# Ledger of designs, part 9: peptides against a protein of PDB entry 6B4E

Target 1, 295 residues: chain A of PDB entry 6B4E
Amino acid sequence: TNFDKISKMFWHYKDKIAQIKQDIVLPIKKADVNVRNLLSRHKRKINPKFGQLTNSNQQLFKIQNELTQLINDTKGDSLAYHWILNFIAKAVVHQAETEVRVKPESALPLGKLTLYLLVQFPELQELFMARLVKKCPFVIGFTCEIDTEKGRQNMGWKRNNENKWEDNTSYDERMGGILSLFAIITRLQLPQEFITTTSHPFPIALSWHILARICNTPLNLITNTHFVILGSWWDAAAVQFLQAYGNQASKLLILIGEELTSRMAEKKYVGAARLRILLEAWQNNNMESFPEMSP

## One batch from the design tools (peptide; made by RFdiffusion4, then SolubleMPNN)

Design b2_p19_4_s1
Fold by OpenDDE base, seed 5:
Structure b2_p19_4_s1 (fold): chain B 295 residues (1-295), chain A 19 residues (1-19)
Amino acid sequence: as target 1 above (295 residues)
Amino acid sequence: SSELEELLKELEEQLEKLE
């Protein structure tokens, strides 16, 4: 694993976030009043739609169509278009931090919606990835120390208004929610209308990168959070990952489930214990996946 | 363990092919 390359990717997206603020978010405040009003109305219509997702494909398609129309209404103004896409990127990640955090299976409809939008509106891809990396660097397998304020900030830790860090449980669950969404996206097939014309923007290979990079991370940097997000990934994508890579996938699952957990046994991480249970379930031919959505 | 080291080497080789 080339950690320098990973670090460069991390900082690239950190810079992208700063650029988005300067070039998209701030300028729109000085834009024409009609544009600002349009975006305000669209924001209010778009925001609740992510929470309206269910296990129904019918509901999913309805929301896809509604969002597509709302986004298309902004294409006449490049700045407005990019602003609304950035808003969507933020909203999707926020939904992962809140809803997926408490209901992991909700990642499936959210992931399907997100993948559709990523393909339909390619400019969303960089905006979305930048937001993901900012909030959850684990999506690209980046890890740094968290014994400094800067380190915690880089790893996506939040502070409240009193400069107090969020508690470990909150951080773990939030990271798990975001990682679940990303894992789902990587293992989903493209919608039928795009499968022959477009390559998958975030393919299953990115899941491979996450697992491999975590396995190669120095052990002194491995925390409970790493095991939590690996467990979240497992629930979201392990079945499809095995289907994609076969024997090589099995090796990685054994590496994270058996070898990595064994190496860190002295820490008695709760996340590691859960991952061990998932491994044992697999060994007993009882690996589970999220249920498919209804028609 | 020797097994872990071997797996890590293999993973690195495979990862390079994917990148």
Scores: peptide ipSAE 0.031, ipTM 0.691, DockQ to the pose 0.886
Fold by OpenDDE base, seed 4:
Formats: C-alpha cells, structure tokens, sequence
Structure b2_p19_4_s1 (fold): chain B 295 residues (1-295), chain A 19 residues (1-19)
C-alpha cells in the first residue's frame, strides 16, 4: 500500500470540494434570478426522490426516469447542470448518513439509483467521489490521526453548534452508512443499457483497496470505526466480493475478520466483536447478503 | 501471517496499476 498516493488522492478530493464551492456553488448565488429559481424548483423536486426509494425495482426505475428528466432540464446551462449534480451528490451522501445509517439494506436501492446516475451523468462521478471522501475518507482507505482538530475534521468528524464533537457512536454509524452505500455501488453490475458501452465508474476493485489499505494501516491509527465500517462493508458486499476474487478474497476476509481483530483484541472494540461474528458466520457457511429488490 | 499480508499488498498494487 502506497500511503503517499492515498494521501494525495485524499487531498485531491479535498481540493475538489473547495473548487466546487468556488466555481459552482458560489457563482450560482450570483446567477440570474431565473436560473436560481429554476434550480430552487428542481432542488425541491429532486430532494424527496431519494426518500421515496423502496425495495421495488419498479419504483427505482420511476425515480431514475424522473431524476434523469430533471437533470437533463439543466444541461443547457453548464453551471446549472453542475450545480444540480453537486446537489445530488450531497443529497445521496446525506441519505447514506441518515437512512442507510439506521437501515443498511436501504443502501441497495440507493446504490442502484446512484450508480445509474453516475453512468448517465459522468460529470457526477468526481462530484460524488469528492463528497464521499470529504464525509468518509474510509472509502479510499485513508486514515489519519484524530488526536488533533484538523485530523478529526479530515476524517469527517462533525461539530455541533456548540463546537462539540459528535459522539463516537454517531460518527461510527454515519461512517458505516456512507461506507455501506459505497460498498454497494462497487459490487453492483452496470444497468443493462450501459454494460456494453461503459466501464464501471467505481468497480469492485475499490472494495479491495478499502480492505487492503485498512489492513496495512498502522495499528496505532486503527479505531473502532475501522471495524464498524468493515462490518458495514461486509454486510453490503462480502458475498459479491468473494464471487469476484475467489480465493484471494477469502484471504482478505480472513485477514480483516481474524487477523486484524486479533491484533486489536486488547482494545475490546465493539465493531471488532461484530466483525468476528460475521467471520464466524461465514466460516459456518452462513454468510448473508441484503435481500434482492422486488420487481 | 506476514506472508499473507505481503501477498495482499502486492495484489493491491497490481490492481492499482490496472486502474
């Protein structure tokens, strides 16, 4: 694992966030009133769509079509188009932080929707990844110290209005939710209409990177959150990961489930305990995945 | 095992090159 490369990637996306603010978000605030009104209306129409997802593919396709139309309406203005995509990126991540956090299986419909949008609108990819990395650096296997304010901020910790850091449980759950979404995206097949013409923007290999990079992370930087997000990833993608990489996947699962947990046993992390349970379930031929969506 | 860890590191690096 080249940690310098990972760090460069991390800061690339941090810079991208700053660039988005400067070149997309702020300019729109000064844009023509008609453009602002249009985007406001579209925002109001788009925002509830993510909460309307169910375990129904029919509902998914409906929402995909609706969002596609709404986004296409903005393509005539590049700034407006990028603004709406950035909004969508933020909304998707927010949904992961809130809904997926409490209902991990909801990552599946959200992930399918997101993957569709990422392929349909390629400009969304950088916007979305930047938002993901900002909120959950674990998606690229980045870890830094959290003993400083800047370190915590870099790792996606939030402060409340009283400048108090969120509690560990809240942080863990948010990270788990976001990671679940990303994991799902990496293990999903492209929609049928794209499979022959487009490469997967966030392929299963990115899951490999997450696991491997965490395993290679200095142990002094490993926290309960690492195990929580590994557990979230496991629920979301372990089955498909094994299908993709076979024996090598098994080795990596054993590494995170057995070796990494054992090395950190003295910490008695709750997340590690759960991951151990997942490993044991797999060893007993009882690895579970999220239920497939209904027609 | 250390050997397993090294193998996984190598595999990761190989995947990165293919991306």
Amino acid sequence: as target 1 above (295 residues)
Amino acid sequence: SSELEELLKELEEQLEKLE
Scores: peptide ipSAE 0.032, ipTM 0.704, DockQ to the pose 0.446
Fold by OpenDDE base, seed 2:
Structure b2_p19_4_s1 (fold): chain B 295 residues (1-295), chain A 19 residues (1-19)
Amino acid sequence: as target 1 above (295 residues)
Amino acid sequence: SSELEELLKELEEQLEKLE
């Protein structure tokens, strides 16, 4: 694992967030009233769509079509188009932080919707990844110390209005929710209309990088959160990961489930205990995946 | 550990062949 490369990638996306604010968000505030009104209306129509997702493919397709139309309405103005995509990127990640954290299986319909949008609107890809890395650096296998204020901020920790850090449970759950969404996206096949003409924007190889980079992370930087997000990833993508890489996947799953947990046994992390349970279930031929969506 | 690093390196090399 080249940690220098990972660090450069991390800061690339941090810079991208700043660039988005400067080149997309702030300029819209100075745009004419008609453009601002259009975007306000679209924002109000788009935001509820993510909460309308169910385990139904029919409902998913309906929402896909509605969002496609709404986004296409903005293409006449490049700035408006990029603004609405950035809004969508933020909304999707927010949905992962709120809904997926409490109902992990909801990552599947959300992931399908997101993947569709990422392919349909390629400009969303960079905006979405930047938001993911800002909120959850684990998606690229980045880890730094959290003993400093800056370190915690880099790892996506939030402070409340009283300048108090969020509790560990809240942080773990948010990271797990975001990672679940990303894991689902990496293991999904492209929609049928794109599978022969487009490459997957976030392929299953990115899941490999997450696992491998965490395994190579210095042990003094490994926290309970690392095991929580590995467990979230496992629920979301382990079955498909094994299908994709076979014996090599098995080796990596054993490394995270057995070797990494054993090395950190003295810490008695709750997340590590759960990951061991998942490993044991797999060893007993009881690995589970999220249920498929209904027609 | 050195063993873990070696295994991960091997796995990364194998992944490159699969992509």
Scores: peptide ipSAE 0.027, ipTM 0.692, DockQ to the pose 0.383
Fold by OpenDDE base, seed 3:
Formats: C-alpha cells, sequence, structure tokens
Structure b2_p19_4_s1 (fold): chain B 295 residues (1-295), chain A 19 residues (1-19)
C-alpha cells in the first residue's frame, strides 16, 4: 500500500470540495433570478425522492425517471446542471448518514438509484466521490490521527453548535451508513441498458482497496470505527466480493476478520467483536446478504 | 506480525495482476 498516493488522493478531493464551492455554489447566488427560481423548485422536488425509495424495483424505476427529467431540465445551463448534480451528491450522502445508518438494507435501493444516476450523468461521479471522501475518508482507505482538531475534521467528525464533538456512537453509525452505500455501489451490476456501452464507475476493485489499505494501516491509527465500517462493508458486499475474487477474497476476509481483530484484541473494540461474529458466521456457512428487491 | 505483512504483500501483488 502506497500511503503517499492515498494521501494525495484524499487532498485532491478536499481541494475539489473547495473548488465546487467557488465555481458552482457561490456563483449560482449571482445567477439570473429565473435560474435561481428554477433550481429552488427543482431542489424541493428532488429532495423528498430519496425518502420515497422502497424495496420495490417498480418504485425505483419511477423515481429514476422523475429525477432524470428534473436533471435534464437544467442541462441548458451548465452552471445550473452542475449545481443540481452537486445537490444530488450531497443529498445521497445525507440519506446514507441518516436512513442507511438506522436501516442498513436501505442501502440497496439507494445504491441502485445512485449507480443509475452516476452512469446517466457522468459529471456526477467526481462530485459524488469528493463528497464521499469529505464525509467518510474510509471509502478510499485513508486514515489519519484524530488526536487533533484538524485530524478529527479530516476524518469527518462533526461538532455541534456548542463546539462539542459528536459522540463516538454517532460518528461510527454515520461512517457505517456512508460506507454501506459505497460498498453496495461497488458490488452492484450496471443496469442492463448500460452493460455493453459503459464501464462501471466504481467497480468491486475499490472494495478490495478499502480492505487492503485498512489492513496495512499502522495499528496505532486503527480505531473502533475501522471495525464498524468493515462490519458494514461485510453486510453490504462480502457475498458478492467472494463471488468476484474467490480464494483471494477469502484470504482478505480472514485478514480483516481474524488477523486484524486479533492484533487489536487488547483494545476490546465493540466493532471488532461484531466483525469476529461475522467471520464465524461465514466459517459456519451462514454468510448473509441483503434481500433482493421486489419487482 | 511479519506473517500478516507478507500475506498482505502477496494479496496486493495478486490484485495488481488481476487489474
Amino acid sequence: as target 1 above (295 residues)
Amino acid sequence: SSELEELLKELEEQLEKLE
């Protein structure tokens, strides 16, 4: 693992967030009143769509079509188009932080919707990845110290209005929700209409990178959160990961489930205990996946 | 442990061959 490369990637996306603010978010405030009104209306229509997702493919397709129409309405103005995509990127990540956090299986319909939008609107890919890395650096296997305020900020920790850091449980759950979404996206097949024409924007290899990079992370930087997000990843993608890489996948699952947990046993992390349970379930031929969506 | 590091190195090398 080249940690210098990972660090450069992390800061690339941090810079991208700053660039988005300067080149997309701030300029739209000075745009024509008609454009601002259009975007305000579209924002109000788009925002509730993510909460309308169910375990139904029919409902998913309906929402996909509605969002596609709303996004297409903005294509005549490049700034408006990029603004609405950035809004969607933020909304999807927010949905992962709130809904997927409490109901992990909801990552499946959200992931399918997101993957569709990422392929249908390629400009969303960079905007979405930048938002993911900002909120959850674990998606690229980045880890830094959290002993400083800057370190905590870099790792996506939030402070409330009283300048108090969020509690560990809240942080763990948010990171787990975001990583669940990303894991689902990496293991989903492209919609049938895109399979022959487009490559997967965030393929299953990115899941491999997450696991391998965490395993290579200095042990003094490993926290309970690392094990929590590995458990979230496991529930979301372990079955499909094994299908993709076979014996090599098995070796990596053993590394995170057995070796990494054993090395950190003295810390008695709750997340590590859960990951150990998942490993044992797999060893007993009882690995579970999220249920498939209904028609 | 040196064993874990060796295994990780092997897996990374194998992944590079698959990509």
Scores: peptide ipSAE 0.028, ipTM 0.688, DockQ to the pose 0.547; fails the geometry check

Design b2_p19_4_s3
Fold by OpenDDE base, seed 2:
Structure b2_p19_4_s3 (fold): chain B 295 residues (1-295), chain A 19 residues (1-19)
Amino acid sequence: as target 1 above (295 residues)
Amino acid sequence: SSELEELLKELEKKLEELE
């Protein structure tokens, strides 16, 4: 694992967030009233769509079509188009932080919707990844110390209005929710209309990088959160990961489930205990995946 | 550990072959 490369990736996306604010968010505030009104209306129509997702493919397709139309309405103005995509990127991540954290299986319909949009609107890819890395650096396997204010901020910790850090449970759950969404996206096949003409924007190889980079992380930087997000990843993608890489996948799952947890046993992390349970279930031929969506 | 690092390097090489 090249940690210098990972660090460069991390800061690239941090810079991208700043660039988005400068080149997309701020300029739109100076746009004519008609453009601002259009975007306000579209924002109000788009935002509820993510909460309307169910385990139904029919409902998914309906929402895909509705969002496609709404986004296409903005293509006449490049700034408006990029603004609405940035809004969508933020909304998707927010949905992962709120809904997926409490109902992990909801990552599947959300992931399918997101993957569709990422392929249909390629400009969304960089915006979405930047938002993911800002909120959850674990998606690229980045870890730094959290003993400093800056370190905590870099790792996506939030402070409330009283300048108090969020509690550990809240942070763990948010990270787990975001990671679940990303894991699902990496293991999904492209929609049938794109599978022969387009490459997957966030393929299963990115899941490999997450696991490998965490395994190579210095042990003094490993926290309960690392095990929580590994467990979230496991529920979301372990079955498909094994299908993709076979014996090599098995080796990596054993490394995170057995070796990494054993090395950190003295810490008695709750997340590590859960990961051990998942490993044992797999060893007993009881590995589970999220249920498939209905027609 | 050195053993873990070696295994991970091997796995990374295998991944590149699979991509």
Scores: peptide ipSAE 0.031, ipTM 0.714, DockQ to the pose 0.380
Fold by OpenDDE base, seed 4:
Structure b2_p19_4_s3 (fold): chain B 295 residues (1-295), chain A 19 residues (1-19)
Amino acid sequence: as target 1 above (295 residues)
Amino acid sequence: SSELEELLKELEKKLEELE
């Protein structure tokens, strides 16, 4: 694992966030009133769509079509188009922080929708990844110290209105939700209409990188959150990961489930305990995945 | 451990071969 490379990637996306604000978000505030009104209307129409997802593929396809139309309506203005995509990126991540956080299996329909949009609108990819990395650096296997304010901020910790950091449980759950979404995206197949013409924008290999990079992370930087997000990843993608890489995947799962947890046993992390349970379930041939969506 | 690091390196190389 090249940590310098990971750090560079992390800061690339941090810079991208700043660039998005400067070149997309702020300019729209000064744009023509008609453009602002259009985007406001579209925002209002788009935002509830993510909450309308169910375990139904039919509903998914409906929402995909609706969003596609709404996004296409903005393509005539590059700034408006990028603004709406950035909004979508933010909305998707927000949905992961809120709904997926409490209902991990909801990552599946959300992930399918997101993957569709990422392929349909390639410009969304950098916007989405930047937002993911900002909110949850674990998606690229980045970890830094959290003993400083800047470190916590870099790792996606939030402060409330009283400038108090969120509690550990809240942070863990948010990170788990976001990671679940990303994990799902990495293990999903491209929609049929794209499979022959487009490469997967966030393939299963990215899951490998997450696991490997966490395993290589200095132990003094490993926290309960690492185990929580590994557990979230496991629920979301372990089955498909094993299917993709076979014996090599097994080795990596054993590394995170057995070796990493054992090395950190003295910390008695709740997340680590759960990961051990997942490992044991797998060893007993009882690895579970999220239920498939209905027609 | 050094052993773990070596294993991870091996796995990373293997991943590259699979891609």
Scores: peptide ipSAE 0.033, ipTM 0.717, DockQ to the pose 0.437
Fold by OpenDDE base, seed 5:
Structure b2_p19_4_s3 (fold): chain B 295 residues (1-295), chain A 19 residues (1-19)
Amino acid sequence: as target 1 above (295 residues)
Amino acid sequence: SSELEELLKELEKKLEELE
């Protein structure tokens, strides 16, 4: 694993976040009043839609169509278009931090919606990835020390208005929620209308990168969070990952489930214990996936 | 373990192929 390359990717997206603020978010505040009013109305209409997702494909398609129309209304102004896409990127990640965190299976409809939007509006891809990396660097397999304030910030830790860090459980659950969403996106097939014309923007290979990079991470940097997000990934994508890569996937699952957990046994991480249970379920031919959505 | 080291090498090679 080339850690320098991973670090470069991490900082690229950190810079992208700063650029988005300077070039998109701040300038729109000085834009024409009609544009600002349009975006305000669209924001209010878009924001609740992510929470309206259910296990119904019918509901999903309805929301897809509504969002598509709302986004298309902004294409006449490049700045407005990019602003609304950036808002969507932020809203999707926020939904992962809140809803998926407490209900992991909700990642499936959210992931399907997100993948559709990523393909329909390619400019969303960089905006979305930048937001993901900022909030959850694990999506690209980046890890740094968290014994410094800067290190914690880089790894997506939040501080409240009193400069107090969030508790470990809250951080673990947020990271798990975000990673679940990303894992789902990587293992989903493109919608039928795009499968012959477009390549998958975040393919299953990115799941391979996450697992391999974590396995190669220095052990002194491995925390409970790493095992939590691996467990979240497992629930979201392990079945499809095995289908995609076969024997090589099996080796990697054994590596994270058996070898990595064994090497960290002295830490007695709760996340590691859960991952061990998932491994055992697989060994007993009882690996589960999220249920398919209803028509 | 020697097994883990071998797996890591294999994974590194595979990762490079995917990048």
Scores: peptide ipSAE 0.038, ipTM 0.718, DockQ to the pose 0.896
Fold by OpenDDE base, seed 3:
Structure b2_p19_4_s3 (fold): chain B 295 residues (1-295), chain A 19 residues (1-19)
Amino acid sequence: as target 1 above (295 residues)
Amino acid sequence: SSELEELLKELEKKLEELE
């Protein structure tokens, strides 16, 4: 693992967030009143769509079509188009932080919707990845110290209006929700209409990178959160990961489930205990995956 | 442990071969 490369990637996306603010978010405030009104209306229509997702593919397709139409309405103005995509990127991540956090299986319909949009609107890919890395650096296997204010900010910790850091449980759950979404996206097949014409924008290899980079992270930087997000990843993608890489995948699952947990046993992390349970379930031929969506 | 590091290096090489 080249940690210098990972660090450069992390800061690339941090810079991208700053660039988005300067080149997309701020300029739209000075745009024509008709454009601002259009975007305001579209924002109000788009935002509730993510909460309307169910375990139904029929409902998913309906929402996909509705969002596609709303996004296409903005293509005549490049700034408006990029603004609405950035809004969607933020909304998807927010949905992961709130809904997937409490109902992990909801990552599946959200992931399918997101993957569709990422392929249908390629400009969304960079915007979405930048937002993911900002909120949850674990998606690229980045870790830094959290002993400083800047370190906590870099790792996606939030403070309330009283300048108090969020509690550990809240942070763990948010990170787990976001990583669940990303894990689902990496293990999903492209929609049938895109399989022969487009490469997967965030393929299963990115899951491999997450696991390998965490395993190579200095032990003094490993926290309970690392094990929580590994557990979230496991529920979301372990079955499909094994299908993709076979024996090599098995070795990596053993590394995170057995070796990494053993090395950190003295810390008695709750997340590590859960990951051990998942490993044992797999060893007993009882690995579970999220249920498939209904027609 | 040195054993874990060696295994990780092996897995990284395997990933590179698969990509």
Scores: peptide ipSAE 0.030, ipTM 0.704, DockQ to the pose 0.538

Design b2_p19_4_s4
Fold by OpenDDE base, seed 4:
Order: C-alpha cells, then sequence, then structure tokens
Structure b2_p19_4_s4 (fold): chain B 295 residues (1-295), chain A 19 residues (1-19)
C-alpha cells in the first residue's frame, strides 16, 4: 500500500471540495434570479426523491426517470447543471448518513439509483467522490490521527453548534452508513443499457483497496470505526466480493476478520467483535447479503 | 500471500487508470 498516493488522493478531493465551492456554489448565489429560481424549484423536487426509494425496482426506475428529466432541464446552463449535480452528490451522501445509517439494506436501492446517475451524468462522478472522501475518507482507505482538531476534521468528524464533537457512536454509525452505500455501488453491475458501452465508474476493485489499505494501516491509527465500517462493508458486499475474486478475496476477508481483529483484541472494540461474528458466520457457511429488490 | 500481494498491485494499477 502506497500511503503517499492515498494521501495525495485524499487532498485532491479536499481541494476539489474547495473548488466546487468557489466555482459552482458561490457563483450561483450571484447568478440571475431566473437561474436561482429554477434551481430552487429543482432542488425542492429532487430532494424528496431519495427518501421515496423503496425495495422496489419499479419505484427505482420511476425515480431514475424523474431525476433524469430534472437534471436534463439544467444542461443548457453549465453552471446550473454542475450545481444540481453537486446538490445531488450532497443529498445522496446525506441519505447515507441518515437513512442507511439506521437501515443498512436501504443502501441497495440508493446505490442503484446513484450508480445510474453516475453513469448517466459522468460529471457527477468527481463531485460525488469528493463529497464521499470529505465525509468518509475510509472510502479510499485513508486514515490519519484524530488527536488533533484538524485530524478529526480530516476524518469527517462533525461538531455541533456548541463546537462539541459528535459522540463516537454517532460518528461510527455515520461512517458505516456512508461506507455501506459506497460498498454497494462497487459491487453492483451497471444497468443493462450501459453494460456494453461504459466502464463501471467505481468497480469492485475499490472495495479491495478499502480492505487492503485498512489492513496495512498502522495499528496505532486503527480505531473502533475501522471495524464498524468493515462490518458495514461486509454486510453490503462480502458475498459479491468473494464471487469476484475467489480465493484471494477469502484471504483478504480472513485478514480483516481474523488477523486484524486479533491484533487489536486488547482494545475490546465492539466493532471488532461484530466483525468476528461475521467471520464466524461465513466460516459456518452462513454468509448473508441484503435481500434483492422486488420487481 | 505472495499471490495476494500481486493481485493488490494489479488492482492498484487499475485504480490509477480510473483516477
Amino acid sequence: as target 1 above (295 residues)
Amino acid sequence: SKELEELLKELEKQLEKLE
């Protein structure tokens, strides 16, 4: 694992966030009233769509079509188009932080929707990844110290209005929710209409990188959160990961489930205990995946 | 394992192409 490369990637996306603010968000505030009104209306129409997702493919396709139309309405103005995509990126991640956090299986419909949008609107890819890395740097296997305020900020910790850090449980759950979404995206097949014409923007290899990079992370930087997000990933993608890489996948799952947990046993992390349970379930031929969506 | 390391390196290269 090249940690310098990962760090560069992390800061690339941090810079991208700053760029988005300067080049997209702030300019729109100064745009003409017609553009602002259009975007305001579209924002109001788009935002509830993510909460309307169910475990139904029919509902998914409906929402995909509706969002596609709404986004296409903005393509005549590049700034407006990018603003809407950035809004969607933020909204999707927010949905992961809130809904997926409490209902991990909801990552599946959200992931399918997101993957569709990422392929349909390629400009969304950088915007979405930047938002993901900002909120949950675990998606690229980045870890830094959290002993400083800047370190915590870099790792996606939030402060409330009283400038108090969120509690560990809240942070863990948010990270788990976001990681679940990303994991799902990496293991999903492209929609049928794109499978022959487009490469997967976030393929299963990115899941490999997450696991491998965490395994290679210095132990002094490993926290309960690492095990929580690994557990979230496991629920979301372990079955498909094994299908993709076979024996090599098994080795990596053993590394995270057995070796990494054992190395950190003295910490008695709750997340590690859960991951161990998942490993044992797999060893007993009882690995489960999220239920497939209904027609 | 050596095989795992090789696979990791291969996948790392693929990731670079996606960046």
Scores: peptide ipSAE 0.032, ipTM 0.705, DockQ to the pose 0.212
Fold by OpenDDE base, seed 5:
Structure b2_p19_4_s4 (fold): chain B 295 residues (1-295), chain A 19 residues (1-19)
Amino acid sequence: as target 1 above (295 residues)
Amino acid sequence: SKELEELLKELEKQLEKLE
């Protein structure tokens, strides 16, 4: 694993976040009143859509169509278009931090919606990835020390209004939620209407990168969070990952489930214990996946 | 373990192909 490359990628997206603020978010505040009003109305209409998702494909398609129309209404103004896409990127990640965090299976409809939007509106891809990396660097396999304030900030830790760091459990759950969403996106097939015309923007290979990069991470940087997000990934994508890469996938699952957990046994991480349970379930031919959505 | 190191090397090679 080339950690220098990963670090460069991490900082690229950090810079992208700053650029988005300067080039998209701040300029819109000075835009024409009609544009601002349009975006305000669209924001109000878009925001509740993510919470309206269910385990129903019918509902999903309805929301996809509604969002598509709302986004298309902004294409006449490039700044407005990019602003609304950035808003959507933020909203999707926020939904992962809140809803998927407590109900991991909700990642499936959210992931399907997100993948559709990523393909339909390619400009969303960089905006979304930048937001993901900012909030959860694990999505690209980036890890740094968290013994410093800057290190914690880089790894997506939040501070409250009293300048206190969030609780460890809260951080773990947020990271798990975000990674669940990303894992789902990587293992989903493109919608039928796009499968012959475009390549997958975030393919299953990105899941391979996550797992391999974590396995190659220096052990002194491995925390409970790493095992939590690996468990989240496992629930979200392990079945499809095995289907995609076969024996090579099996080796990697054994590596994270058995070898990595064994090396860190002295830490007695709760996340590691859960991962071992998942490994054992797989060994007993009881690997589970999220249920498919209803028609 | 020796086995783990070998697996890591193999994974690194595979990553290079994917990147």
Scores: peptide ipSAE 0.028, ipTM 0.678, DockQ to the pose 0.888
Fold by OpenDDE base, seed 2:
Structure b2_p19_4_s4 (fold): chain B 295 residues (1-295), chain A 19 residues (1-19)
Amino acid sequence: as target 1 above (295 residues)
Amino acid sequence: SKELEELLKELEKQLEKLE
């Protein structure tokens, strides 16, 4: 693992967030009033769509079509198009932070929708990844110390209106929710209409990178959050990960579930205990995945 | 650990061959 490369990637996306604000978000305020009104209307129509997802593929397809139409309405203006995609990127991550964190299985329909949009609108990919890395650096296996304010900020910690850091449980759950979504995306197959013509924008190999990079992270930087997000990843993608890489996947799962947890046993992390339980379930041939969506 | 890192590097190398 080249941590310098990972760090550069992290800061690339941090810079991208700043660039998005400067080149997309702020300029829209000076755009034609008709464009602004269009985007306001579209925002109001788009925002509730993510909450309308269910375990139904039919509902998913309906929402996909509706969003596709709404996004296509903006393609005549490049700035408007990028603005609406950035809005969607933010909305998807927000949904992960709020709903997926409390209902991890909701990551599946959300992930399917997101993957569809990422393929249908390739310009969404960079916007989405930038938002993911900003909110949850774990998605690229980035870790830094959190003993400083800057370190906490870099790792996606939030402060409330009283300038107080969020509690550990809240942070862990948010990170878990975001990571669950990303994990789902990496393990999903492309929709049938794209599978032969388009490469997967965030393939299962990215899950490999997450696990490997966390395993290679200096132990003094490993926290409970690392184990929480590994557990979230496990629930979301472990079955498909094993299917993809076979014995090599097994070795990596053993490394995170057994070796990494053992090395950190003295810390008695709750997340590590849960990960151990997941490992044991797998060893007993009881590895579970999220239920498939209904037609 | 250094040992773990080496093991993971080997696994990553193998993954690259599979890609």
Scores: peptide ipSAE 0.028, ipTM 0.683, DockQ to the pose 0.388
Fold by OpenDDE base, seed 3:
Structure b2_p19_4_s4 (fold): chain B 295 residues (1-295), chain A 19 residues (1-19)
Amino acid sequence: as target 1 above (295 residues)
Amino acid sequence: SKELEELLKELEKQLEKLE
């Protein structure tokens, strides 16, 4: 693992966030009143759509069509189009932080919706990835120290209105929710209409990178959060990961479930204990995946 | 562990071959 490359990727996306603010978000404030009104109306219509997702494919398709229409309405103005995509990127990540964190299986319909939008609107890909890395750098296997305020900020820690850091449980759950969404996206097949014409924007290989990079991370930087997000990833994608890479996948799962947890045993991390339980379930031929969606 | 590091390197090489 080349950590210099990972760091460069991390800062690339941090720079992208700054660029988005400068070139998309701020300029809209000076845009024509009609454009601002349009975007305000669309924002109000788009926001509730993510909460309307269920385990129904029929409902998913309905929401996909509605969002597609709303996004297409903005294509006449490039700035408006990019603004609405950036809004969607933020909204999807927010949904992962709030809903997926408490109901991990909700990552499946959200992931399907997101993957559809990423393929349908390619400009969303960089906007979405930048937002993911900002909120949860684990998605690219980036880790830094959290002994400083800057370090915590880089790793996506939030402060409340009283300038206090969020508690460890809240942080772990948010990171787990975001990582669950990303893991689901990496293991989903493209929709039938795109399977032969488009490459997967975030393929299963990105899951491999997450696991491998965490395994290669200096042990002094490994925290409970690392094990929590690995557990979240496991629930979301382990079955499909094994299907994709076979014996090599098995070796990597053993590395994170057995070797990494053993090396950190002295810390008695709750997340590590859960990951060992998942490993044992797999060894007993009881690996579970999220239930498939209904028609 | 040196053994773990070697295994991880080997797995990464294998992934590169699969891509």
Scores: peptide ipSAE 0.028, ipTM 0.677, DockQ to the pose 0.521

